# Designs tried in a protein design run: peptides against a protein of PDB entry 2YKT. Part 184

Target 1, 231 residues: chain A of PDB entry 2YKT
Amino acid sequence: SRSEEMHRLTENVYKTIMEQFNPSLRNFIAMGKNYEKALAGVTYAAKGYFDALVKMGELASESQGSKELGDVLFQMAEVHRQIQNQLEEMLKSFHNELLTQLEQKVELDSRYLSAALKKYQTEQRSKGDALDKCQAELKKLRKKSQGSKNPQKYSDKELQYIDAISNKQGELENYVSDGYKTALTEERRRFCFLVEKQCAVAKNSAAYHSKGKELLAQKLPLWQQACADPS

## One batch from the design tools (peptide; made by RFdiffusion4, then SolubleMPNN)

Design b2_p23_5_s1 (from b2_p23_5, 15 letters changed)
Fold by OpenDDE base, seed 4:
Parts: sequence; C-alpha cells; structure tokens
Structure b2_p23_5_s1 (fold): chain B 231 residues (1-231), chain A 23 residues (1-23)
Amino acid sequence: as target 1 above (231 residues)
Amino acid sequence: SELEELKKLSQEYEEELAKSEAE
C-alpha cells in the first residue's frame, strides 16, 4: 500500500543517516584532522626555510656589492611570516569551527536518531494494528451477515466499521507522511550544518588567500627589479 | 558543470522534501 511504501521510505531515511551519513561524517572529520596535521607540518617546515632565507639576507647585508638585496630577502621572509600568521588563524578556525563542532554533533546524533526512529516505529505500529483490527472485525461481521437469515441486522454496524477503517487509514497515512517529512528534515538539517560550518572555513581560507595575494602583489614588482638596480 | 550538477541535486532534494510535505 501507499502507506506501507511511505513507511519504508521513512525508515530508510533514518537508516541512511545512521548507517551512511554519520559514518561518512566521522571519516570526514578524521580526514580533516589529518589535513590539519599536515598543514601544521607545512607551517613548521616553512619557518625553517624562511629562517634560512633570513640568514642569506644577513650575508647579503654584510657584503660590499649586494647590501640592497639583503633588504629584499628580509622583506620576502617578512611577507611569508605574515602569510603564515593568516594560515594559523585559518587552521584555528578549521579546528574550532568545523572539526570540533562536527565531532561533538556526530557523537550525540546516534542516540538521538535511534530514539527518534523507535518513537516513530512504535506509533506507526500502534496505528497500523488498530487499523488491522478494524479490518478484521469488518471481515468477521460480513461473514456473519452472509450466514444470517436477516442480513439487514448487520448493515448499520458494517457501515460503522467502514467509516472507522477509512478514518484510521487516513490517520495512518497522515502520520507516515509527516514522519517522512520529519525524517527528510532531519537529514537536511545535518547537511545544512555541514555546509554552514564549511562556509565558515571558506571565509577564513579566503582571508588567508587574500592576504597572501595582496602582500605578494604589492612586493613582487619591487623584488623583481632589485637585481637590475645598481648597488 | 560541477556547479550545475550541484544545483540540480539541491533542486531534486528540495522537490523531494516538498513532495513529502504535500503527501
């Protein structure tokens, strides 16, 4: 029946969240932590590289013919430092605004969804059983009427059961339909949460990239001409 | 494009949600 199919769909939504979405989200968080660790490693390695660049700048500054190039090398290292500061801010946001919050949510979600599904199933079954009972009673009544010398005696009661069945069928259909809507809303809410948190990360990433672009665009022409200028 | 595909998926999801509300 339509109600049975809708019921199946509803249960499948909950199962999809519990068995596919949540495990995938856990994996996403794990991959995010790995990515964070790698970026932290990049930051550390970059520090060493640019510290070494500063050393080269010091040597240039001590030279007789390359003093001005020392300043250029120092500027390159300083620009990098500023870019790295933005990266660190992005990483902090990535950790606090995305990973931590997703982790907290997914850990609580399994119990919540299990309870929600169970509640839905219990009520759906209750309504279904009530409908089945009425249908069974109508069937029994019709059987009695066919065997009776006075079938008209049962006509009013038959009508009552028909009406009751119709009402209970409608109630069941409405309940299952609402259940499906609720389940889909629960799923959507989880995706929306992920999207919103990822948007926060994207904003911070944009700030990092913008700062880098701005600083490099400003300084690069100066650096490029440095070797052409006389000492 | 990838963006068009994402939009399509979003629309399909919204339509499914709307159907569930109407039923």
Scores: peptide ipSAE 0.007, ipTM 0.378, DockQ to the pose 0.054
Fold by OpenDDE base, seed 3:
Structure b2_p23_5_s1 (fold): chain B 231 residues (1-231), chain A 23 residues (1-23)
Amino acid sequence: as target 1 above (231 residues)
Amino acid sequence: SELEELKKLSQEYEEELAKSEAE
């Protein structure tokens, strides 16, 4: 029946969220943590590299005829420090505003979805059982009427059952239809939440890249001229 | 009833979700 098909579709939406979306989201969070760790590793490795660059700058400052190149090397290291500070801020936001929030949500969602599905199933079954009962009673009444010498005695009751069946059928169909819409809304809300959180990450990432571009664009021409203009 | 308990759980989750989305 149409109601049975819609019921199956509704259950499938909840199952898809629980069995496909949530596990995939957990994996996404895990991959995010790995990415964060790798970026932290880059930060640490970069610090060592630019600390060594500062050491080269110190040597240049102590040399005869290369003192000005020492300042250039120090500036290169300082610009890197500023870029790295922006990366650290981005990473904090990535952790606190994306990963932590997604992790909290996915943990709560398991219980919620199970409860929501069970609630829907319980109410759907209750309405279905009530409909089946009315149909069974009508069938029983019709059998009694056929065996009776006075079938007209049952005519009013038969009409009442027919009306009740029609109303219960309509109610069941509406409930299942609304259930399906609700399930689709639940699914969409989860994707929207992910998109919104990822947009925040994208904004922070854009700020990081913009700051790096600006700082390097400002200083790079100066650094490129340093060897051409010996002091 | 089991149904009422499930309704309560659903409501609690919706409230938590609303808080998390508002932050």
Scores: peptide ipSAE 0.018, ipTM 0.480, DockQ to the pose 0.052; fails the geometry check
Fold by OpenDDE base, seed 5:
Structure b2_p23_5_s1 (fold): chain B 231 residues (1-231), chain A 23 residues (1-23)
Amino acid sequence: as target 1 above (231 residues)
Amino acid sequence: SELEELKKLSQEYEEELAKSEAE
Protein backbone atom coordinates (compact mmCIF):
# COMPACT_ATOMS: atom_id res chain seq x y z
CA SER B 1 0.00 0.00 0.00
CA ARG B 2 0.96 3.66 -0.28
CA SER B 3 1.24 3.95 3.48
CA GLU B 4 3.46 0.91 3.71
CA GLU B 5 5.74 2.21 1.02
CA MET B 6 6.01 5.60 2.64
CA HIS B 7 6.68 3.92 5.96
CA ARG B 8 9.59 2.03 4.45
CA LEU B 9 10.93 5.22 2.93
CA THR B 10 10.74 6.96 6.29
CA GLU B 11 12.63 4.21 8.04
CA ASN B 12 15.23 4.22 5.31
CA VAL B 13 15.90 7.92 5.80
CA TYR B 14 16.62 7.40 9.48
CA LYS B 15 18.73 4.36 8.75
CA THR B 16 20.69 6.26 6.12
CA ILE B 17 21.52 8.99 8.60
CA MET B 18 22.52 6.53 11.30
CA GLU B 19 24.35 4.01 9.17
CA GLN B 20 25.80 6.16 6.39
CA PHE B 21 25.84 9.85 7.26
CA ASN B 22 27.02 9.66 10.86
CA PRO B 23 29.81 7.15 10.25
CA SER B 24 30.93 9.22 7.27
CA LEU B 25 30.85 12.33 9.41
CA ARG B 26 33.01 10.61 12.02
CA ASN B 27 35.48 9.77 9.31
CA PHE B 28 35.36 13.36 8.08
CA ILE B 29 36.20 14.57 11.57
CA ALA B 30 39.07 12.11 11.81
CA MET B 31 40.46 13.25 8.48
CA GLY B 32 40.09 16.82 9.64
CA LYS B 33 42.14 16.08 12.73
CA ASN B 34 44.82 14.53 10.58
CA TYR B 35 44.82 17.58 8.35
CA GLU B 36 45.09 19.85 11.37
CA LYS B 37 48.02 17.87 12.67
CA ALA B 38 49.78 18.04 9.34
CA LEU B 39 49.32 21.80 9.14
CA ALA B 40 50.65 22.17 12.65
CA GLY B 41 53.62 20.14 11.53
CA VAL B 42 54.12 22.49 8.60
CA THR B 43 54.13 25.42 10.97
CA TYR B 44 56.75 23.80 13.14
CA ALA B 45 58.95 22.83 10.23
CA ALA B 46 58.63 26.29 8.74
CA LYS B 47 59.81 27.82 11.99
CA GLY B 48 63.02 25.86 11.79
CA TYR B 49 63.57 26.88 8.19
CA PHE B 50 63.04 30.56 8.79
CA ASP B 51 65.05 30.52 11.99
CA ALA B 52 67.87 29.27 9.85
CA LEU B 53 67.15 32.09 7.42
CA VAL B 54 67.49 34.55 10.28
CA LYS B 55 70.88 33.09 11.00
CA MET B 56 71.88 33.78 7.43
CA GLY B 57 70.62 37.31 7.89
CA GLU B 58 72.79 37.71 10.95
CA LEU B 59 75.82 36.65 8.97
CA ALA B 60 74.98 39.13 6.25
CA SER B 61 74.65 41.89 8.82
CA GLU B 62 78.11 41.05 10.10
CA SER B 63 79.63 41.18 6.64
CA GLN B 64 81.33 44.23 5.21
CA GLY B 65 79.63 44.24 1.86
CA SER B 66 76.23 42.63 2.46
CA LYS B 67 74.83 44.39 5.51
CA GLU B 68 71.69 45.61 3.79
CA LEU B 69 70.89 42.10 2.65
CA GLY B 70 70.77 41.11 6.29
CA ASP B 71 67.76 43.34 6.77
CA VAL B 72 66.10 41.85 3.73
CA LEU B 73 66.54 38.35 5.08
CA PHE B 74 65.15 39.42 8.43
CA GLN B 75 62.13 40.93 6.73
CA MET B 76 61.55 37.74 4.82
CA ALA B 77 61.57 35.77 8.03
CA GLU B 78 59.29 38.25 9.75
CA VAL B 79 56.73 38.21 6.97
CA HIS B 80 56.72 34.46 7.15
CA ARG B 81 56.16 34.62 10.89
CA GLN B 82 53.14 36.82 10.35
CA ILE B 83 51.76 34.47 7.72
CA GLN B 84 52.20 31.53 10.05
CA ASN B 85 50.40 33.40 12.81
CA GLN B 86 47.45 33.75 10.48
CA LEU B 87 47.62 30.06 9.73
CA GLU B 88 47.52 29.28 13.42
CA GLU B 89 44.43 31.42 13.81
CA MET B 90 42.81 29.59 10.96
CA LEU B 91 43.68 26.27 12.58
CA LYS B 92 42.13 27.35 15.85
CA SER B 93 38.95 28.18 14.02
CA PHE B 94 39.12 24.93 12.12
CA HIS B 95 39.38 23.03 15.36
CA ASN B 96 36.88 24.97 17.44
CA GLU B 97 34.28 25.92 14.88
CA LEU B 98 34.20 22.76 12.82
CA LEU B 99 35.83 19.69 14.33
CA THR B 100 34.84 20.11 17.97
CA GLN B 101 31.28 21.06 17.21
CA LEU B 102 30.78 18.24 14.75
CA GLU B 103 32.30 15.76 17.14
CA GLN B 104 29.95 16.81 19.91
CA LYS B 105 26.90 16.62 17.70
CA VAL B 106 27.66 13.31 16.06
CA GLU B 107 28.11 11.67 19.44
CA LEU B 108 24.70 12.77 20.64
CA ASP B 109 22.98 12.25 17.33
CA SER B 110 23.12 8.48 17.33
CA ARG B 111 20.98 8.29 20.43
CA TYR B 112 18.69 11.02 19.27
CA LEU B 113 17.98 9.40 15.94
CA SER B 114 17.52 5.99 17.47
CA ALA B 115 14.95 7.39 19.85
CA ALA B 116 13.21 9.33 17.11
CA LEU B 117 12.99 6.29 14.87
CA LYS B 118 11.73 4.13 17.71
CA LYS B 119 9.07 6.66 18.58
CA TYR B 120 7.92 6.81 15.00
CA GLN B 121 7.87 3.04 14.66
CA THR B 122 5.93 2.60 17.87
CA GLU B 123 3.26 5.07 16.91
CA GLN B 124 3.04 3.79 13.37
CA ARG B 125 2.61 0.25 14.63
CA SER B 126 0.00 1.35 17.13
CA LYS B 127 -2.07 2.98 14.43
CA GLY B 128 -1.59 0.03 12.13
CA ASP B 129 -2.65 -2.44 14.78
CA ALA B 130 -5.74 -0.43 15.56
CA LEU B 131 -6.67 -0.45 11.91
CA ASP B 132 -6.06 -4.17 11.61
CA LYS B 133 -8.22 -4.81 14.63
CA CYS B 134 -11.12 -2.91 13.16
CA GLN B 135 -10.75 -4.75 9.90
CA ALA B 136 -10.72 -8.06 11.68
CA GLU B 137 -13.81 -7.18 13.66
CA LEU B 138 -15.64 -6.15 10.52
CA LYS B 139 -14.74 -9.45 8.90
CA LYS B 140 -15.98 -11.31 11.94
CA LEU B 141 -19.21 -9.36 11.94
CA ARG B 142 -19.82 -10.07 8.28
CA LYS B 143 -19.38 -13.79 8.89
CA LYS B 144 -21.97 -13.65 11.64
CA SER B 145 -24.34 -11.74 9.45
CA GLN B 146 -24.08 -14.28 6.65
CA GLY B 147 -24.99 -17.07 9.02
CA SER B 148 -27.87 -15.19 10.61
CA LYS B 149 -31.56 -15.42 9.83
CA ASN B 150 -31.74 -11.66 10.34
CA PRO B 151 -28.75 -9.99 8.65
CA GLN B 152 -30.30 -6.56 9.04
CA LYS B 153 -29.61 -6.75 12.75
CA TYR B 154 -25.90 -6.20 12.07
CA SER B 155 -26.18 -3.45 9.45
CA ASP B 156 -25.67 -0.50 11.79
CA LYS B 157 -22.66 -2.05 13.43
CA GLU B 158 -21.16 -2.88 10.07
CA LEU B 159 -21.49 0.73 9.02
CA GLN B 160 -19.77 1.85 12.19
CA TYR B 161 -16.80 -0.40 11.53
CA ILE B 162 -16.54 0.78 7.95
CA ASP B 163 -16.44 4.37 9.11
CA ALA B 164 -13.88 3.57 11.78
CA ILE B 165 -11.66 1.79 9.27
CA SER B 166 -11.83 4.74 6.91
CA ASN B 167 -10.89 7.18 9.64
CA LYS B 168 -8.06 5.05 10.96
CA GLN B 169 -6.70 4.53 7.47
CA GLY B 170 -6.65 8.27 6.93
CA GLU B 171 -4.92 8.88 10.23
CA LEU B 172 -2.27 6.30 9.46
CA GLU B 173 -1.60 7.77 6.04
CA ASN B 174 -1.30 11.28 7.43
CA TYR B 175 0.98 10.15 10.23
CA VAL B 176 3.31 8.31 7.89
CA SER B 177 3.34 11.21 5.46
CA ASP B 178 4.26 13.65 8.20
CA GLY B 179 6.84 11.22 9.46
CA TYR B 180 8.50 11.10 6.08
CA LYS B 181 8.64 14.89 5.84
CA THR B 182 10.11 15.05 9.31
CA ALA B 183 12.75 12.49 8.48
CA LEU B 184 13.79 14.36 5.34
CA THR B 185 13.99 17.56 7.33
CA GLU B 186 16.24 15.88 9.88
CA GLU B 187 18.56 14.78 7.11
CA ARG B 188 18.62 18.22 5.52
CA ARG B 189 19.38 19.94 8.81
CA ARG B 190 22.49 17.87 9.27
CA PHE B 191 23.81 18.67 5.83
CA CYS B 192 22.99 22.33 6.28
CA PHE B 193 24.87 22.42 9.55
CA LEU B 194 27.91 20.87 7.92
CA VAL B 195 27.79 23.35 5.05
CA GLU B 196 27.47 26.31 7.38
CA LYS B 197 30.38 25.23 9.53
CA GLN B 198 32.48 24.63 6.46
CA CYS B 199 31.61 28.13 5.26
CA ALA B 200 32.95 29.57 8.49
CA VAL B 201 36.17 27.67 8.00
CA ALA B 202 36.36 28.90 4.43
CA LYS B 203 36.05 32.51 5.57
CA ASN B 204 38.89 32.08 8.02
CA SER B 205 40.97 30.36 5.39
CA ALA B 206 40.34 33.26 3.03
CA ALA B 207 41.59 35.66 5.67
CA TYR B 208 44.79 33.67 5.99
CA HIS B 209 45.37 33.67 2.26
CA SER B 210 44.55 37.35 1.91
CA LYS B 211 46.94 38.36 4.65
CA GLY B 212 49.73 36.36 3.12
CA LYS B 213 49.10 37.81 -0.30
CA GLU B 214 49.05 41.34 1.03
CA LEU B 215 52.25 41.02 3.02
CA LEU B 216 54.17 39.43 0.20
CA ALA B 217 52.86 41.89 -2.36
CA GLN B 218 54.12 44.76 -0.25
CA LYS B 219 57.59 43.42 0.38
CA LEU B 220 58.53 41.29 -2.59
CA PRO B 221 59.38 44.21 -4.91
CA LEU B 222 61.76 45.57 -2.31
CA TRP B 223 63.44 42.24 -1.83
CA GLN B 224 63.81 41.72 -5.55
CA GLN B 225 65.63 45.01 -5.88
CA ALA B 226 67.97 44.46 -2.94
CA CYS B 227 70.77 42.81 -4.89
CA ALA B 228 70.72 45.46 -7.58
CA ASP B 229 71.09 48.35 -5.17
CA PRO B 230 74.59 49.40 -4.21
CA SER B 231 75.54 49.27 -0.59
CA SER A 1 20.37 15.49 31.50
CA GLU A 2 20.95 13.47 28.38
CA LEU A 3 17.41 14.22 27.28
CA GLU A 4 17.98 17.92 27.66
CA GLU A 5 21.14 17.68 25.62
CA LEU A 6 19.33 15.82 22.89
CA LYS A 7 16.60 18.45 22.86
CA LYS A 8 19.22 21.14 22.64
CA LEU A 9 20.83 19.37 19.72
CA SER A 10 17.51 19.24 17.93
CA GLN A 11 16.92 22.90 18.59
CA GLU A 12 20.34 23.82 17.26
CA TYR A 13 19.66 21.97 14.05
CA GLU A 14 16.37 23.80 13.69
CA GLU A 15 18.10 27.11 14.17
CA GLU A 16 20.74 26.28 11.61
CA LEU A 17 18.11 25.24 9.12
CA ALA A 18 16.23 28.46 9.68
CA LYS A 19 19.37 30.49 9.06
CA SER A 20 20.11 28.63 5.88
CA GLU A 21 16.58 29.15 4.62
CA ALA A 22 16.73 32.84 5.38
CA GLU A 23 19.89 33.34 3.36
Scores: peptide ipSAE 0.025, ipTM 0.517, DockQ to the pose 0.107
Fold by OpenDDE base, seed 1:
Structure b2_p23_5_s1 (fold): chain B 231 residues (1-231), chain A 23 residues (1-23)
Amino acid sequence: as target 1 above (231 residues)
Amino acid sequence: SELEELKKLSQEYEEELAKSEAE
């Protein structure tokens, strides 16, 4: 029946979230933590590289004929320091606004969804059983009527059961329909949350890239001509 | 009961989702 099919669809939505979405999200979080760790490693390695560049700048500043190149090397290191600061801010956002929040939710979600599905199943079964009972009673009544010498005796009761079945069928269909909409909303909410948190990360990432682009665009022409203009 | 605990967890989850949507 339409109701039975929609019931199966509803259960499948919950099962898909629990068995497909949530495990995939856990993997996504794990991959995110690995990515964060790698980027932190890049930041650390970059510090060593640009600290060494500063040392080269110090040597240039102490030279007789390359003092101005010392300033250039210091500027290069400083610009990259500022870029790395923006990267660190992005990483903090990535950790605090995406990974931590997703981890907290996914750990809770299994029990939440299990409870929600169980609640739906219990009420759906209750309504289904009530409908089945009325249908069974109508069938029994019709059998009695068919074997009776006075079938008209059961006509009013038959009409009452028919009306009750119609009403209960409608209630069940509405409940299952609402249940399906609710399940789809649960699924959509989880994807929307992921998208929104990823948007926050993207904004911070854009700020990082913009800052880097601006600083380098401003300074690179100056650095490129530094050797052409000896002191 | 286990059901009460699950309901509590469900409520907490919904509240967190609502907060996140309001951000």
Scores: peptide ipSAE 0.018, ipTM 0.482, DockQ to the pose 0.067

Design b2_p23_5_s2 (from b2_p23_5, 11 letters changed)
Fold by OpenDDE base, seed 4:
Structure b2_p23_5_s2 (fold): chain B 231 residues (1-231), chain A 23 residues (1-23)
Amino acid sequence: as target 1 above (231 residues)
Amino acid sequence: SEMEELRKLSEEYEKELQESAAE
């Protein structure tokens, strides 16, 4: 029946979220944590590299003929520091605005969806059972009427059962239909949440890249000219 | 597969809902 098919569809949506989406989201979070860790590792390694560059700048500053190159090397390190600050801000956002929030959501969602599905199933079954009961009673009534010497005695009750069946059938169909819409909305909401969080990360990432590009574009011509100019 | 059939049914249902809403 239409109601049975729609019921199966509804259950399938919930199952898909629980058995496919949520596990995949957990994996996504895990991969995100790995990515964060790798970027943190890059940050640490870069610090060592540019600290060593500063040391070279110090040596230049101590020289008699290369002092201005010391300033260039210090500027290079300073630009790195500024770029690094932007990266740290991006990573902070990545952690706090995406990973942490997704982790919190997915942890709560398993219990929520299980309860939601059970609630739907219970109510759907209740309505179905009530319908089946009315249908069974009508069938019994008709059998009794057929065997009776006075069938007219049961006519009013028969009409009542017919009306009840019609109403319960409509109610069941509407409930299942609404249930399906609700389930689809639940699924969409979860994808939208993911997209929105990724958008926030993307904005912060764009800011990091923009700042880095700006700083390097400003300074690089000066650094390139430094060795051509006599002290 | 069963999943493919369910997807088709879902699409048909969504279409029906849209048509009903437009009426």
Scores: peptide ipSAE 0.009, ipTM 0.351, DockQ to the pose 0.029
Fold by OpenDDE base, seed 1:
Structure b2_p23_5_s2 (fold): chain B 231 residues (1-231), chain A 23 residues (1-23)
Amino acid sequence: as target 1 above (231 residues)
Amino acid sequence: SEMEELRKLSEEYEKELQESAAE
């Protein structure tokens, strides 16, 4: 029946979230944590590299013939520092605005959805059972009427059961339909939340890349010319 | 309850989504 099909669809939405989406999201979070850790590692390693570059700049500044190259090396390190600050801001957003919030949500979501599904199933079953009962009673009544010498005495009761069945069927269909819409909304808002959080990360990432691009575009020609200009 | 906590969290997330959409 239409209601049974819709019911199956509703259950499948909840099951898809619980069995596919949430596990995949947990994996996504785990991969995100790994990515964050790797980027933190890059940050640490880069610090050592550019600190060493600063040391080379100091040596140049102490030299007699390469003093100006010291400034160039310092500028290179400073630009890196500024770029790295943007990366750190991106990482903070990545951690706080995406990973933490997703983790908080997904930890409780399985139980929440299970309870929501059970609640839906219980009410759906209750309505279904009530409908089935009325249908069974109507069938029994019709059998009695067919075997009776006075079938007309059952006419009013038959009409009452027909009306009750119609009403209960309508209620069941509406409930299941609403349940399906609710389930789809549950799924959609989870994807939307992920998208919105990823958008926040993307904005911060864009800022990081933009700053890096701008700083390097500004300074690189100067740095490239530094050795061509003898002191 | 866990459901209530998740509901509250969900409401907060929905609010944030609405704010983001308004930008």
Scores: peptide ipSAE 0.030, ipTM 0.544, DockQ to the pose 0.054
Fold by OpenDDE base, seed 5:
Structure b2_p23_5_s2 (fold): chain B 231 residues (1-231), chain A 23 residues (1-23)
Amino acid sequence: as target 1 above (231 residues)
Amino acid sequence: SEMEELRKLSEEYEKELQESAAE
């Protein structure tokens, strides 16, 4: 029946969220944490590299013939510092606005979805059982009427059961329909939340990349010319 | 087929959901 098919679809939506979406989201969060850790490692390693570059700049500044190259090396290190600051801001957003919030949601979601599905199933079954009961009673009544010398005696009751069955069938169909819409809305809400949080991260990432591009584009011509301009 | 019937049903209700969300 239409109601049975829609019921199966509804349950499948909940199962898909619980068995596919949520585990995948947990994996996404885990991969995000790994990525964050790796970027933190890059940050640390980069600091050491550019600190060493500063040392080379100091040596150049102390030289008699390469003093101006010291300033160039210092500028390179300073640009790195500014780019690093933007990266740290991006990472902070990545952690606080995406990973933490997703982790909090996915932790609570299993219980919520289980309860929601159970509630739906309980009510769906209740309505289905009530319908089945009325159908069974009508069948019994019709059997009695066929064996009776006065079938007209049961005509009013038969009509009442037919009406009750029709009403209960409609109620069940409406309930299952609403249940399916609700389930799809729950699924969509989760994807939308992910998209929105990822958009925030993307904006911050764009700012990081833009700042780096701007700084390097501004300074690189100067740095490239430095060796051609003897002191 | 059963799968085709389920697909049609799903599409109908997805459409209804979209319409309800737009209201």
Scores: peptide ipSAE 0.007, ipTM 0.345, DockQ to the pose 0.036
Fold by OpenDDE base, seed 2:
Structure b2_p23_5_s2 (fold): chain B 231 residues (1-231), chain A 23 residues (1-23)
Amino acid sequence: as target 1 above (231 residues)
Amino acid sequence: SEMEELRKLSEEYEKELQESAAE
């Protein structure tokens, strides 16, 4: 029946969220944490490299003929520091605005969805059972009427059951239809949440990349000419 | 009901997340 089909569809939406979306989201979060860790590692390793570059700059500054190159090397290290600071800000955002929030949501959501599905199932079953009961009673009444010498005695009651069945059928159909819409809305809400959080990450990532590009574009020409034009 | 409690909890978390995002 239409109601049965709609009911199955509704349950499938909830199951898809619980069994596919949420586990996938948990994996996404885990992969994000790995990515964050790797980027933190890059930051640390880069610090060591550019600290060593500063040391080279110090040596140049102490030289008699290469002092200006010391400043260049210091600038290179400083630009790197600024870029890394921007990266760290991006990582903080990545952690706080994406990973943490998603983790909190997915944990809560598992319980919520389970309860929501259970509630829907319980009410759907209740309405279904009520309908079945009325149908059974009508059938029983018809059997009784068929065996009676006065079938007209049961006509009013038969009509009442017919009306009740019609009403209960309609109510059930509406309920499962609304349930399906609700389930789809729940699913969409979760995807939207993910998209919105990822947009925040994208914005911060763009800022990081732009800052790096700007800083390097500004300084690189100066550094490139440093050896050709000694002071 | 359990659903009502979970709903309230969800709303609280959403609020907290929004506040955190605004900082």
Scores: peptide ipSAE 0.026, ipTM 0.541, DockQ to the pose 0.109

Design b2_p23_5_s3 (from b2_p23_5, 14 letters changed)
Fold by OpenDDE base, seed 2:
Structure b2_p23_5_s3 (fold): chain B 231 residues (1-231), chain A 23 residues (1-23)
Amino acid sequence: as target 1 above (231 residues)
Amino acid sequence: SEMERLRKETQEYLEELEKSAAE
């Protein structure tokens, strides 16, 4: 029936969230943590590289003919430091505003969804059983009427059961329909939360990239001319 | 799986960075 089909669809939505979405979200969080760790590793490795660049700048500063190039090398290292500081701020946001919050939610969600599904199933079954009971009683009444010498005696009761069945059928259909809408809303809410948190991360990432671009754009022309125009 | 592959690749990359930093 239509109601049975919609019931199956509703249960499938909950099952998809519990068995597909939530596990995938846990994996997403794990990959995010790995990405964070890798970027932290990059930051550390970059520090070593630019510390070595500073050493080259010191040597230039000690020379007779390349002193001004020492300042250029120091500036290159300093700009990198500023870019890395911005990256660290982005990573902090990435951790606190996305990973931590997603992790907290996904750990609590299993209990919530299980309870929601159970509640829906219990009520759906209750309504279904009530409908089935009325249908069974009508069937019994009709059999009794067929064997009776006075079938008209049961006509009013038959009408009452028919009306009850119609009403209960409508109630069941409405309940299942609402249940399906609710389930889809729960699914959408979870995706929307992910998208919103990812948007926040994207904004912070954009700030990091913008700052880096600005700093490099400001200094790069100066650095490119350093060898051509000794001072 | 693809996720397992990505985890492995990430771990290998981190190990490489750690090795490079230790040199």
Scores: peptide ipSAE 0.015, ipTM 0.312, DockQ to the pose 0.017
Fold by OpenDDE base, seed 3:
Structure b2_p23_5_s3 (fold): chain B 231 residues (1-231), chain A 23 residues (1-23)
Amino acid sequence: as target 1 above (231 residues)
Amino acid sequence: SEMERLRKETQEYLEELEKSAAE
């Protein structure tokens, strides 16, 4: 029946969230943590590299013929420090605004969805059983009427059951339809939440890249000039 | 459908990105 098919679709939406979306989201969070760790590693390694660059700058400053290049090397290290600070801010946001919040959400969601599905199933079954009962009673009544010497005696009661069946069928269909809409809304809400959190990450990432581009674009011509025009 | 259109556009965009990255 139409109601049975729609019921199946509703259950499938909940199952898809619980069995596909949530596990995939957990994996996404895990991959995000790995990515964060790798970027932290890059930060640490970069610090060592640019600390060594500062040392080269110190040597240049102590030289007789390359003193001005010492300042250039120091500036290169300083620009890197500023870019790195922006990266650290981005990573902090990535951790606190995306990973932590998604992790909290996904851990709570399993219980919530299970309860929501169970509630829907219980009510759907209750309405279905009530409908089936009325249909069964009507069938019994019709059998009794066919065997009776006075079938008109049962006519009013038959009409009442027919009306009750029609009403219960309509209620069941509406309930299942609303259930399906609710399930789809739950699914969409979860994807929207992910998209919104990822948008925040994208904004922070854009700020990091913009700052780096600006700093390097400003200083690079000066550094190149220092090499081309020795003092 | 609108979703089918968006999926197609997204796929085309991804293919363009892959091509540009390979160059």
Scores: peptide ipSAE 0.008, ipTM 0.327, DockQ to the pose 0.021
Fold by OpenDDE base, seed 4:
Structure b2_p23_5_s3 (fold): chain B 231 residues (1-231), chain A 23 residues (1-23)
Amino acid sequence: as target 1 above (231 residues)
Amino acid sequence: SEMERLRKETQEYLEELEKSAAE
């Protein structure tokens, strides 16, 4: 029946979220943590490199003939520091706004979805059983009426059962239909949440790249001419 | 896979519903 088919589809949506989406999301979070760790590693390594560059700048500043090149080297290190600050802000957003929030959601979601599915199944079964019972009672009533000397005695009761069956069938169909819409909404909500969090990360990433490009574009011409200038 | 089959069936059913609603 239409209701049975829709019921199956509803259960399949819940199963897809629990068995496919949530495990995949957990993996996504794990991969994100790995990516974060790698970027942190890059940050640490870069610090050592540019600290060493500062040391070279100090040596230049102590010289009589290369003092101005010391300032250039310090500027290079300072620009790196500023770019690094932007990267750190991006990483904070990546961690706090994406990974942490997704982790919190996925941890709670398994129990929530299981309960939601169980509730739906219980109510669906209850409505189905009530319908079946009413249909069975009508059938019994009709059998009694056929064997009776006064069939009209059962006519009012038969009409009541017919009306009850019609109402219960309609209720079941509506419930299953609403259940399916709800399940699809639950799925969409989870994808939307992921997309929204990724958008926030993307904005912060864009800011990082923009700031870095701006800083380097401003200073690079100055640095390129430094060796051509007299001491 | 079984899950891919179920996804396909769901999508087909939704398309049928949309078609019926448009008529």
Scores: peptide ipSAE 0.017, ipTM 0.370, DockQ to the pose 0.027
Fold by OpenDDE base, seed 5:
Structure b2_p23_5_s3 (fold): chain B 231 residues (1-231), chain A 23 residues (1-23)
Amino acid sequence: as target 1 above (231 residues)
Amino acid sequence: SEMERLRKETQEYLEELEKSAAE
């Protein structure tokens, strides 16, 4: 029946969230933590590299013929320091605004969804059972009427059961329909939350890339000319 | 409906982020 099919669809939405979405989201969070760790490692390794570059700049500054190149090397190191600072800011946002919040929600979601599904199933079953009972009573009444010498005696009662069945069928269909809409809303809410948090990360990432591009674009022509213009 | 409300709110939020990112 239509109501049975829609009931199955409703249950499948909840099952999809519990069995597919949430595990996948947990994996996403785990991969995010790995990515964060790797980027932190990049930051640390970069520090060592550019600290060594500063040392080369110091040597140039101490030379007789390459003093101006010392300043260039210092500028190169400083620009990269600023870029790394922006990366660290982005990583902080990545951790606090995406990973932590997703982790908190995933942790609470299993219990919430289980309760929501159970509530829906209980009420759906209750309405279904009431409908089945009414249908069974009508069937019994019709059997009595067929065996009676006065079938007209049962006509009013038969009409009452028919009306009751129609009403209960409508109530069940409406309840299951609303349940399906609710389930889809729950699913969409979770995807929307993920998208929103990822958009925040994307914004911060864009700021990081923009700052790096601007700093390098500003200085690179100067650095490229440095060897052509000896002091 | 709740679904329509959620769609609208999400769209408004995304537009806000896009505007902020473009500035």
Scores: peptide ipSAE 0.026, ipTM 0.454, DockQ to the pose 0.061

